Peptides against a protein of PDB entry 1MQS. Designs and how they scored, part 30

Target 1, 223 residues: chain A of PDB entry 1MQS
Amino acid sequence: ILKMLFLNKDLNNNDNITTITDDIFNQQEIIWKVLILDIKSTATISSVLRVNDLLKAGITVHSLIKQDRSPLPDVPAIYFVSPTKENIDIIVNDLKSDKYSEFYINFTSSLPRNLLEDLAQQVSITGKSDKIKQVYDQYLDFIVTEPELFSLEISNAYLTLNDPKTTEEEITGLCANIADGLFNTVLTINSIPIIRAAKGGPAEIIAEKLGTKLRDFVINTNS

## One batch from the design tools (peptide; aimed at target 1 E117 L119 Q121 S124)

Design b2_p18_8_s3 (made by RFdiffusion4, then SolubleMPNN; from b2_p18_8, 7 letters changed)
Fold by OpenDDE base, seed 3:
Structure b2_p18_8_s3 (fold): chain B 223 residues (1-223), chain A 18 residues (1-18)
Amino acid sequence: as target 1 above (223 residues)
Amino acid sequence: PKDLTKELKELIKKFKEE
């Protein structure tokens, strides 16, 4: 995902996300970009990156692909969306409208041949093929998610929460991490959810933590 | 991730020639 945000440049750093972003920031002039997402990719981004990470990667604005977006003709755009006919049509429409200066298209899963051909055909008609700089797919091929279900992909979360040897501090820490991920998802989608959780377990702890974070955010934003 | 840029550009060229 970080590679995508840096226009699929080779990142040879095995360090944490913060170190990578700091190193790139110090070595190169930041290229400011717009990030276009859908619901599925929003969940993925939120599970891996913090809002500050996006800023350090040069993402000035992020929006949902189906939302009305203001034109930024001098700003390059990164699309990270599902390979659907609908999304392809929207991308082509954005291209026709000169909504952005350059188009970096990244599909979350494998792009079928028929859709690739459809994209090519539509772009050929626009005469603006030079604005499309990159097309990638298969970013999330291993992530099987239902439309209404996503995972934060926290390693061993279930095992940790159900292991009798796990300390209260460890549980609290894990719940905080989960709440942070969910909070980032909310911020990215720009919609405040109704929180529902089972009573008497870790889910309730997570819900409470998330609720607190959301309340604090709303208070700080309205302040 | 798989790079489809070259393939796309080739397809676009084919459609323009048609």
Scores: peptide ipSAE 0.656, ipTM 0.961, DockQ to the pose 0.406
OpenDDE base, seeds 1, 2, 4, 5: peptide ipSAE 0.655, 0.655, 0.654, 0.651; ipTM 0.962, 0.961, 0.962, 0.962

Design b2_p18_8_s4 (made by RFdiffusion4, then SolubleMPNN; from b2_p18_8, 8 letters changed)
Fold by OpenDDE base, seed 2:
Structure b2_p18_8_s4 (fold): chain B 223 residues (1-223), chain A 18 residues (1-18)
Amino acid sequence: as target 1 above (223 residues)
Amino acid sequence: PKDLTEELKKLIEEYKKK
């Protein structure tokens, strides 16, 4: 995902997101871009990246592909959307209207051959193929599924987390273990979660830890 | 991720010749 945000440039896989973004931010000229998402990709991005990560990647504006978007003809756009006929049509329409200066198209999953041909055919008619700089697919090898209820079956986790005698260190340790379990679960089911947690408690800590793990994983696997 | 850029460009050119 980060690679996508940096226009599929090679990133050092050994660095955490913060280090990568900081290094890029400090060493490279930031290219300001618009990020265009759909509902599925929005959920993914929100789960894996922080707003600050997007900013560091040069994302100034993010919008849904189906939303009415203002033209930014001097700004490059990154599309990160599902490979559907509808999305392809919208992208082509955006191209026709010169909505952006450059088009970096990233499909979340595999683009079927028929849709690739359709995209090519439509673009061929526009005469603006030069504005399409990149087309990638298969960014997400995981499935965003509907929310499901599951348990890690960690004994007495609730009691431990709510016991006033529990130390901060113990809470932190337990939260880390829970986050690890959740992470493993995510990998096992091949589904990226939408993380929601109550503020000001262990749940938030767990959510943050899980988010970090997911970010690190996504960066490392999409290399 | 798979880079489809060149493949797309090729297809575009093919359709232009049609």
Scores: peptide ipSAE 0.659, ipTM 0.963, DockQ to the pose 0.439
OpenDDE base, seeds 1, 3, 4, 5: peptide ipSAE 0.658, 0.658, 0.655, 0.655; ipTM 0.964, 0.963, 0.964, 0.964

## One batch from the design tools (peptide; aimed at target 1 L119 Q134 D137)

Design b2_p19_1 (made by RFdiffusion4)
Pose (drawn by RFdiffusion4):
Structure b2_p19_1 (pose): chain A 223 residues (1-223), chain P 19 residues (1-19)
Amino acid sequence: as target 1 above (223 residues)
Amino acid sequence: SSYTYTYGNATFLYGKVYG
């Protein structure tokens, strides 16, 4: 999360510290930025970061994508928002409106090609595609409550999974999401683990789903 | 992983962040 607030700095290069000392913050000399969150993504940040932490990272203001936000044409913007048609539209609208000097689009989970092309087509007919400095799938789609307790914030799962009423489609979709939440966690750990799961029920489906996802990930690296 | 993505006249840096 912090690395993102630094324009995903330090990326594509060296450095293995963990919570930047102030003397170094003065090495790059950092400028204030607007931080745009949405309902879901605010729940992710406010769980691990205080307001003081945000300022210390160069975040002047933070507001939701849906609010009426007064313009700051000369101030950078970092969007950390859900990969939704609704949000993408607003980024396009803000981009045109010239609400901010720059855009650093950061997606909470992962943006589908489906929507990447959408955002791209809309932005193409603007003379301002040049202002979008970066677009990143961050893979932080979970909440970390205590130091080692996390949640996918998918309430009422035991019911949805065992309710006879529930479709054989709603179940597959739910498992697919849980598979993603785990995948989002696993990538954060930066370790491709061995999946072990109890057979017979949802845990297996999710295990095999996550298995396939992690399998492709390992492939689409080297070959 | 990142690359320069282009579609029509739109061009920007696109990528994914791991770790």

Design b2_p19_1_s1 (made by RFdiffusion4, then SolubleMPNN; from b2_p19_1, 8 letters changed)
Fold by OpenDDE base, seed 4:
Structure b2_p19_1_s1 (fold): chain B 223 residues (1-223), chain A 19 residues (1-19)
Amino acid sequence: as target 1 above (223 residues)
Amino acid sequence: MSETYTIGNAKFNYGILVG
């Protein structure tokens, strides 16, 4: 998240958020930026960073992507939003209207190829591709609640998985979503975890799906 | 990892920021 706020520049990894922000703040090279969020990413940011941290990172204002936002044509914008068609359309509209000087787009999770192509196509039509400085997948489909604890913020997951009225299809679908979220979390941590799950239930399904995803990822990254 | 993508007349840097 901090890297994102600093336009994905390499930050020295060994320093705490406070030290990094203080060091950068002291170097007088604060680039003031607008942070554009959605509901999900707002929760994520709020769970990890304080308002003061955002300010130290050069965030002058943060807004929801769906709310009316004043144009700041001389200010770069960081988008940190879900990879949805709706958000892409809004970003492109913001681009068309020259709402900001530069666009740093960070998706909270993996951007499907079709949406990437859609983004590119729409941007191409605008003729303003030069304003898009970067597009990144952040894989932050989680909220940090406590040290060593995170939440995927999947509403009623436990209830759904344990409700006898829930269909197998629904369970499978939910397990897939959970596995995706966990996968993204693991990637963010940049460590391959030991997966422990109870046998004979949804947890096992999730674990298997996650394991498969991780294996596939390792294979693809090493090739 | 980051890569430069060109689709049509649109060129931008796309990557995955991990960590």
Scores: peptide ipSAE 0.162, ipTM 0.761, DockQ to the pose 0.771
OpenDDE base, seeds 1, 2, 3, 5: peptide ipSAE 0.022, 0.038, 0.015, 0.057; ipTM 0.491, 0.677, 0.407, 0.701

Design b2_p19_1_s2 (made by RFdiffusion4, then SolubleMPNN; from b2_p19_1, 11 letters changed)
Fold by OpenDDE base, seed 4:
Structure b2_p19_1_s2 (fold): chain B 223 residues (1-223), chain A 19 residues (1-19)
Amino acid sequence: as target 1 above (223 residues)
Amino acid sequence: MEEEFVLGNAKFKYGKIIG
């Protein structure tokens, strides 16, 4: 994974991720890049790396491939996604839109020949094949799950969120507080979160706020 | 292992990395 984050360059044979990132961070200028993930690859990344590891690897922003992403035409992008037709189509669309300066495409597992040909065909139509710097099968479709359950211990959060007398402002405020707590937790544990929330309720609001905070933090830290 | 993949006017580096 680290090799991928450094554009598949040779890395030192140290087994310690922190040591590797520190060594690289200290030895060369950081190339800032965007990391594009899907749900599966997010789990993979989260199981192996910490937020700080991504930062040290020069990842300024990471986002889901299906999310609306702001164009960064001067920034190279690393795609680390499942080898699916859907992802290929999205990548090609991003290419068409000149969303990034360079495209480093990494698939979590082997890309079937038919999809490789499809990618090539679509790219050929765009005339922008020069922006695709590499396509790699990473064979990193495994995840290590370490489930943890914790609470922010916010008093009466459930009651407040479910009380019909609670105002929208109160809900919004509480959601913001929860998001802040989660944000701090994420930073404290230095973990890359997969945010899952039920739709149509406070959980979604919290998830959105948390996502925004994380993105803002990463942007501000890298700016 | 890395190789150049060519199909039509599409040309890019293609490789397989394990681990």
Scores: peptide ipSAE 0.205, ipTM 0.807, DockQ to the pose 0.358
OpenDDE base, seeds 1, 2, 3, 5: peptide ipSAE 0.184, 0.037, 0.174, 0.208; ipTM 0.807, 0.700, 0.799, 0.807; seeds 1, 2, 3, 5 fail the geometry check

Design b2_p19_1_s3 (made by RFdiffusion4, then SolubleMPNN; from b2_p19_1, 7 letters changed)
Fold by OpenDDE base, seed 4:
Structure b2_p19_1_s3 (fold): chain B 223 residues (1-223), chain A 19 residues (1-19)
Amino acid sequence: as target 1 above (223 residues)
Amino acid sequence: MSETYTIGNAKFNYGKFIG
């Protein structure tokens, strides 16, 4: 997240957030930016950073992507939002309207190829692709509640998985979403986990899906 | 990892940030 806030520049990973922000704040001219979030990413940011951290990172204002936002044509924007068609459309609209000077787009999780293509297509029509400075997948589809505990913030996951009225398709879909979130978390932590799950239930399904994703990732990164 | 993507007239510096 800090790297994102500093426009994905290389940061020394050995320092805590405070040290990093202080060092950068002292050594570099502050580039003031606007941070655009959605509901999910707001939770993520709030769980990891303090308001003061945002300020030290040069975030002058932050707003929800769906909120009415005043144009700041001379200010670069950092988007940190879910990879959805809706968010892409809003970003493109913001681009069309010259709402900001530069666009640093960071998706909270992996951007599907179809959405990337959609983004590219729409941007190409605007003729303002030069204003998009970067597009990143952050793999931060989670919030940190405790040092050793995180949440994917999937609404009513427990209830859905344990409701006898829930269909198999719904369970499968939810398990896939959970597995995706866990995968993103694992990548963020940069540690291969030992997966432990209860047998005979949704947890096992999730574990299997996660395992597959991790294996595929390892294969793809080594090739 | 970061890659440059060109689709139509749009060019992106696209990367996956892990951290």
Scores: peptide ipSAE 0.047, ipTM 0.709, DockQ to the pose 0.758
OpenDDE base, seeds 1, 2, 3, 5: peptide ipSAE 0.030, 0.025, 0.054, 0.039; ipTM 0.640, 0.629, 0.663, 0.709; seeds 2, 3 fail the geometry check

Design b2_p19_1_s4 (made by RFdiffusion4, then SolubleMPNN; from b2_p19_1, 9 letters changed)
Fold by OpenDDE base, seed 2:
Structure b2_p19_1_s4 (fold): chain B 223 residues (1-223), chain A 19 residues (1-19)
Amino acid sequence: as target 1 above (223 residues)
Amino acid sequence: MTETYTLGNAKFNYGTLIG
């Protein structure tokens, strides 16, 4: 959620919400944004973030997608809404009316391919695709209450990743293998995970690869 | 992490956030 509020830039996941928001607030120029929610996403946001967190993330105002909203043509908007035809139509209508300067669209759950295509088609007709900066879907409904530890049983992974003699190519290859293993594990568990990884090392590479694999799988599976 | 999606004259970045 925080990543979304910062336009899906990489954040350090090891810090608490307050630390993250403070660091970003202090280090980066705040881009003021409008946050557009629906009923479901409102509940989600309220459960995780405080009003002060939103302010520190540059959210100047938040509104419901179905509410009448005044045009702010010079202000970027973050949509965090359910992946429905109705919401897509509203977003496209907002685009047509130049309601905001930029559109950062985040769906609260997996976006079916047919809806992605519908969005693209409608946007194509408007000729304003340049205003849509990104479209993301998310998997927020799955919470693991009990930590589980497992091993992929890849021999010497730690040694290989930490050996200064190991080449970047070897590291990349190993990370890919680990990501494949994790991907298969996810499929076996039949649940979409929340990926936590340290930044700046092999764990990040693995996380990115896994994320890509999961995304590709979901896109191809949902229609 | 993101992919470029193009349909007609529409082009935008698409991705999935898991975490």
Scores: peptide ipSAE 0.183, ipTM 0.780, DockQ to the pose 0.427
OpenDDE base, seeds 1, 3, 4, 5: peptide ipSAE 0.178, 0.040, 0.020, 0.031; ipTM 0.779, 0.664, 0.462, 0.667; seed 3 fails the geometry check

Design b2_p19_2 (made by RFdiffusion4)
Pose (drawn by RFdiffusion4):
Structure b2_p19_2 (pose): chain A 223 residues (1-223), chain P 19 residues (1-19)
Amino acid sequence: as target 1 above (223 residues)
Amino acid sequence: EVEERYEDFLNKYNENINF
């Protein structure tokens, strides 16, 4: 999360510190930025970061994508928002409106090609595709409550999974989401683990789903 | 020009992964 608030700096290069000392913050000399969150993504940040931490990272203001936000045409913007048609539209609207000097679009989970092309087509007929400095899938779609407790914030799962009423489609979709939440965690750990799961029920489906996802990930690296 | 902007926009897309 902090690396993102630094325009995903230090990326594509060296350094292995973990919570930047101030003397180094003065090495790059950092400028204030607007931080745009949405309902879901605010729940992710406010769980691990205090307001003081945000300022210390160069974040002047933070506001939701849906609020009426007064313009700051000369100030950078970092969007950390859910990969939704609704949000993408507003980014396009803010991009046109010239609400901010620059855009650093950061997606909470992962943006589908479906929507990447959408955002791209809309932005193409603006004369301002140049202002979008970066677009990143951050893979931080979970909440870390205590140091080693996390949640996918998918309430009422035991019910949805065992309710006879529930479709054989709603179940597949739910497992697919849980498979993603885990995938989002696993990528954060930066370790491709061995999946072990109890057979017979949802845990297996999710295990085999996550297995396939992690399998392709390992492939679409080297070959 | 629209086509070039479209392609330039897609080149700015990345996944933030440490692998």

Design b2_p19_2_s1 (made by RFdiffusion4, then SolubleMPNN; from b2_p19_2, 9 letters changed)
Fold by OpenDDE base, seed 1:
Structure b2_p19_2_s1 (fold): chain B 223 residues (1-223), chain A 19 residues (1-19)
Amino acid sequence: as target 1 above (223 residues)
Amino acid sequence: EKEKRYQEFLSKYSDLTNF
């Protein structure tokens, strides 16, 4: 998240949020930015950052993407929103209206190819692609509830996994989704976890899937 | 020109779909 707030520049991950924000504030000229969020990303960012942290990161104003936002044509904007058609349309409309000076688009999860193509098509029509400085996937499909606890916020996961009427395919699919969420979380935290799971149940399936993803990732990054 | 911009945009951000 902090990386995003500083336009995806590399940050020293060894320091706490306060130290990072203070150091950057002291070392670099603060670039004032607008932060545009949706409901999901608002929850995410609020779980990790305080308002003061946003200010220290140069966020002068933050708003919901669906809100009627005042134009700030001289101010760069950071979008941190879900990869949806609706959000893409709004971003493009903001681009058309010259609502901000620059657009740094960060999606909370992977952008599907079809939506990328849609974004590209719409942007190409505007002739203002130069204002889009970045499009990035953040992979923040989790909510930090406590320092040592987070949630993927998957509705009825426990019930679905324990319902005898649930099909094997549904269970497998859900386990895969959970593993994907965990994988994204691991990448965000930038720490290799020790995976502990109960044996003989969905947790084991999830652990295996996650382990495979992590191994594949490590292999691919080291090749 | 539009097609060029379209292709350039896709090329620039093609990695987003590869993860």
Scores: peptide ipSAE 0.335, ipTM 0.873, DockQ to the pose 0.300
OpenDDE base, seeds 2, 3, 4, 5: peptide ipSAE 0.147, 0.322, 0.312, 0.024; ipTM 0.768, 0.867, 0.865, 0.654

Design b2_p19_2_s2 (made by RFdiffusion4, then SolubleMPNN; from b2_p19_2, 9 letters changed)
Fold by OpenDDE base, seed 1:
Structure b2_p19_2_s2 (fold): chain B 223 residues (1-223), chain A 19 residues (1-19)
Amino acid sequence: as target 1 above (223 residues)
Amino acid sequence: EKKEKYEAFLSKYSDLVNF
């Protein structure tokens, strides 16, 4: 998250948020930015950062993407939002209206190809593609509830997985969603997990899906 | 024309898209 707030520049390895923000504050000229969030990303950010942390990261204003926002044409904007058509359309509209000087677009999870193509198409039509400085998948689709605990915020997951009326398709879909969330979490932590799951149930399905995703990712990053 | 602009965008900003 901090890396994103500093425009995805490399940060010194430090586990202390305050130290990182203080070091950057002291060493570099702070680029003041606007942070644009959706409901989901707001929950993610709020789970790990306080308003003072945002300020130290150069965030002067933070707003919801759907909120009526005043133009700040001389200020760069960081978008950290879900990869949805709606959010893309709003970003493009903000671009068209010159709402900000520069656009650093970060998605909470992987941007599907069709949406990337849509974004590219819409941006190309505006003639303002030069204002888009970054497009990143951040893989931050989870909430940190405690320093050593996180939640994927999947409602009724336990009930759905244990209800005998739930279809195999629903179970498989939910397991895939859980595996995606876990995958995103693992990538964020940047550590290879030991996966342990009970055999013969949804836990095994999740573990297998997660394992496959991790293996595929490692193969793709090393090639 | 739209296709050309689209392809130009993809080409120019391919390195800016980090998946």
Scores: peptide ipSAE 0.019, ipTM 0.413, DockQ to the pose 0.287
OpenDDE base, seeds 2, 3, 4, 5: peptide ipSAE 0.016, 0.014, 0.000, 0.016; ipTM 0.484, 0.474, 0.342, 0.468; seeds 3, 4 fail the geometry check

Design b2_p19_2_s3 (made by RFdiffusion4, then SolubleMPNN; from b2_p19_2, 11 letters changed)
Fold by OpenDDE base, seed 4:
Structure b2_p19_2_s3 (fold): chain B 223 residues (1-223), chain A 19 residues (1-19)
Amino acid sequence: as target 1 above (223 residues)
Amino acid sequence: SQQEKYEAFLSKYSDFVPF
């Protein structure tokens, strides 16, 4: 939760919440943010954090996603909400209306593929994908740090792909997951990519999978 | 030449154009 509040930056896990917040508050420039919650995530946050902890994390205002919220176009927003069609639609509407300067989206549980595709498609249509800085769930960490650089934040991906003990099924599964992440990225960029991958390795497998997904998507969209 | 080195570098990669 603290990691999320600090825009999923690495935190020193050896310290308690108070020490971490104090150190960050004193040593780093505080980025003031809005925290958008739903009923479920409100319970989660309230069980772990105090109001003072939120303030130290740079949270100036917190609100429910379904509540009427005033635009803060110069303030970044952290969403921590359930992976539902309703919440996705609200987030996209907030994006369309330029309600906040940046969007850091964290889902409380796994986002189904259909909803992820829906999110990507809707964001693409808005032409404001650059405002989506992060999308997280239990399995999907999508970070756009800069316009030209992003990360899927898949833990131990390199080790898994290069460990001789890893099975072909595991490699194939991981490559598929990476390709899914890249596919959603491409949808949000709303442009036809040229995919470059190193030959003879997992990158090529991923590129082929991604290419297939994109082709299938175009065919299905035009039919 | 620099061009040959660049081409050699690029030869290590596959380019995919989905459509």
Scores: peptide ipSAE 0.071, ipTM 0.568, DockQ to the pose 0.018
OpenDDE base, seeds 1, 2, 3, 5: peptide ipSAE 0.021, 0.013, 0.061, 0.027; ipTM 0.435, 0.277, 0.524, 0.312; seeds 2, 5 fail the geometry check

Design b2_p19_2_s4 (made by RFdiffusion4, then SolubleMPNN; from b2_p19_2, 8 letters changed)
Fold by OpenDDE base, seed 3:
Structure b2_p19_2_s4 (fold): chain B 223 residues (1-223), chain A 19 residues (1-19)
Amino acid sequence: as target 1 above (223 residues)
Amino acid sequence: EKEKKYNDFLSKYNVLSNF
């Protein structure tokens, strides 16, 4: 998150920023910028950063993407939002209206190819692609509840997985969603886990899906 | 020109991971 707030530039000290320290902020050139969030990303940011931390990172204003926002044509903007068509359309509209000077787009999870193509197409039509400085998949779709505890914020997950009325399709879909969340978390922690799960239930399905994702990722990044 | 802009945009797409 801090790296994102510093426009995904290399932070001078420890490759693994695990602790927010004043030293991290002091070593970075502060660029004043706005932060645009959605409901989910707001929860993510709020779980690990305080308002003062945002200020130290150069965030002067933070707003919801769906909220009416005043134009700041001379100020760069960081978008940290869910990879949805709705958010893409809003970003493009903001681009069209020259709402900000520069656009640093960060998605909370992987942007699907179709949406990436849509975003690219729309941006190309505007003729303002130069204002978009970066587009990142951040893999930050979780909430930190404690230093060693996180939540995927999936409502009624336990109930859904254990309700005999839940369809196999619903279970499979939910398991995939959980696996995606866990995958994102693993990438953020920078540690490949040993996956253990109870056999014969949703936990096994999740473990298999997660394992596959991790293997695929490792293969693709090492190639 | 549109293609160039499209490709320019795509070139800015990156994945941030700790791995």
Scores: peptide ipSAE 0.067, ipTM 0.684, DockQ to the pose 0.764
OpenDDE base, seeds 1, 2, 4, 5: peptide ipSAE 0.000, 0.021, 0.018, 0.019; ipTM 0.269, 0.590, 0.564, 0.544; seed 2 fails the geometry check

Design b2_p19_3 (made by RFdiffusion4)
Pose (drawn by RFdiffusion4):
Structure b2_p19_3 (pose): chain A 223 residues (1-223), chain P 19 residues (1-19)
Amino acid sequence: as target 1 above (223 residues)
Amino acid sequence: NFIDNLQIKKNEEFKELVE
């Protein structure tokens, strides 16, 4: 999360510290930025970061994508928002409106090609595609409550999974989401683990789904 | 970091589309 608030800095290069000392913060000399969150993404940040932490990272203001936000044409913007048609539209609208000097679009989970092309087509007919400095799938789609407790914030799962009423489609979709939440966690750990799961029920479906996802990930790296 | 490579790839895809 912090690396993102630094424009995904330090990326594409060296350094292995963990929570930047102030003397180094003065090495790059950092400028204030607007931080745009949405309902879901605010729940992720406010769980691990205090307001003081945000300022210390150069974040002047933070507001939701849906609020009426007064312009700051000369101030950078970092969007950390859900990969939704609704949000993408607003980024396009803000981009046109010239609400901010720059855009650093950061997606909470992962943006589908479906929507990447959408955002891209809309932005193409603006004379301002140049202002979008970066677009990143961050893979932080979970909440870390205590140091080693996390949640996918998918309430009422035992019911949805065992309710006879539930479709054989709703179930597959739910497992697919849980498979993603795990995938989002696994990537954060930066370790491709061995999947072990109890057979017979949802845990297996999710295991085999996550298995396939992690399998492709390992492939679409080297070959 | 594994996410780093994905981020870069996504950004490159976006830049190619808007060109």

Design b2_p19_3_s1 (made by RFdiffusion4, then SolubleMPNN; from b2_p19_3, 11 letters changed)
Fold by OpenDDE base, seed 1:
Order: structure tokens, then sequence, then C-alpha cells
Structure b2_p19_3_s1 (fold): chain B 223 residues (1-223), chain A 19 residues (1-19)
């Protein structure tokens, strides 16, 4: 998250959020930025950072992507939003209207290829592609409730998985979604976890799916 | 980091699409 707030520049400090923000605040020229969020990403950011942390990271103002926002044509913007067609259209509209000076686009999870192509096409049509500085998938689609505890915030997951009326397809789909969320979390933490799950239930299915994803990822990265 | 590489690839793909 901090890396994103600093325009995805390399942060060499393994220190606590406070130390990192203090060091940057004291040592480097603060680039003031606007942070554009949606409801989901707001929850994510709020779970990890305080308002003071945002300020120290150079976030002068933050707004929801669907809110009416005043133009700040001389201020760079960081978008941290869900990978949806709606958000893409809004970003493109903001680009067309010269809402900000530069656009650093970060999606909370992986942007599908079709949406990436759509974004590129729309941006190309505007003739303002030079203002798009970055397009990243941040894989921050989880909520940190405690330093060592997080949630994917999937509604009624427990009920769905334990309801005998739930179809196999629904269970499989939900398990896949959970595994995807966990996978994204693992990537964000940048460490390969030891996976422990209760046997004989959905947790085991999820663990297997996650394990497969991690193995595939490691293989592809070492290739 | 692995995540950094993935992020950079996304960015690269986007830039290539603009071309």
Amino acid sequence: as target 1 above (223 residues)
Amino acid sequence: SLIDKIMEEQNKEFKELLK
C-alpha cells in the first residue's frame, strides 16, 4: 500500500509504516497527490492506514471514484479501485476532462485482459495516453482486521458452504473465489505460507486450490 | 519481489496495447 502511495517506487526500508512515512517526509520532497478510491478499496486502506499516514505519504485529499470531484489539473492522482468496467469508464472520463495532471491506476485485484484492452482502447481514443503513467494490479482485495488477521469479506461464505441446499457448482465457485482472494493476499505479503486447513470440508478444497495456484505461480516465476 | 514483477508486467502490457 505504501509503495502504491509513493507511485510504486522502490521503498528500501523494512521499517514500520510510521518510520517509512517519517523518513520519506523528512528526506524527500513530498509529491502531493489525490487518492481516488471506491467503497471496497476504502475499507482496505482504512484497515491498514490512518489519516495521518495518508498525509505523510503525500495524500492531500481522497475521494470516492463515484463522487463528484473538483478538477485538480496540476495534481497527480492515484486510483486504487476495483477492476470493473464502470471504474474504467470513470477513469477515462476523468482523463478526458483533464481532471488531474497524471494518472496512476491501481486495481485492487487482477484486471482481466478484456478490460485492459478496453481501457487501452478508450485511452488511445482520447489522445491523452501520456497522462497515464502506470497501470498496476495491486492485489489488495482483503481487509486487515488485526496485524496477523485478515478477512476477504465474502458475504455469507460460512452459511453458503454449510447449507445443504447449496449446489456443488456454487460451492466450487465460492471456493475458487476464496482461493483467489487468498492467493492475492499471499502475493501482497510476498511470502509463501504454510497452508493449514481442516480436513474433510471446504477449507481443504480451498487449501488445495490455493496450493495449486501457488505452485503454478512459483513455476512460472522460476521459468 | 514477485508482486513487483507482476505489476510491471501489467504495466508493460498496457503500454504495448497503446501502441
Scores: peptide ipSAE 0.314, ipTM 0.865, DockQ to the pose 0.704; fails the geometry check
OpenDDE base, seeds 2, 3, 4, 5: peptide ipSAE 0.302, 0.294, 0.292, 0.305; ipTM 0.864, 0.856, 0.860, 0.863; seeds 2, 3, 4, 5 fail the geometry check

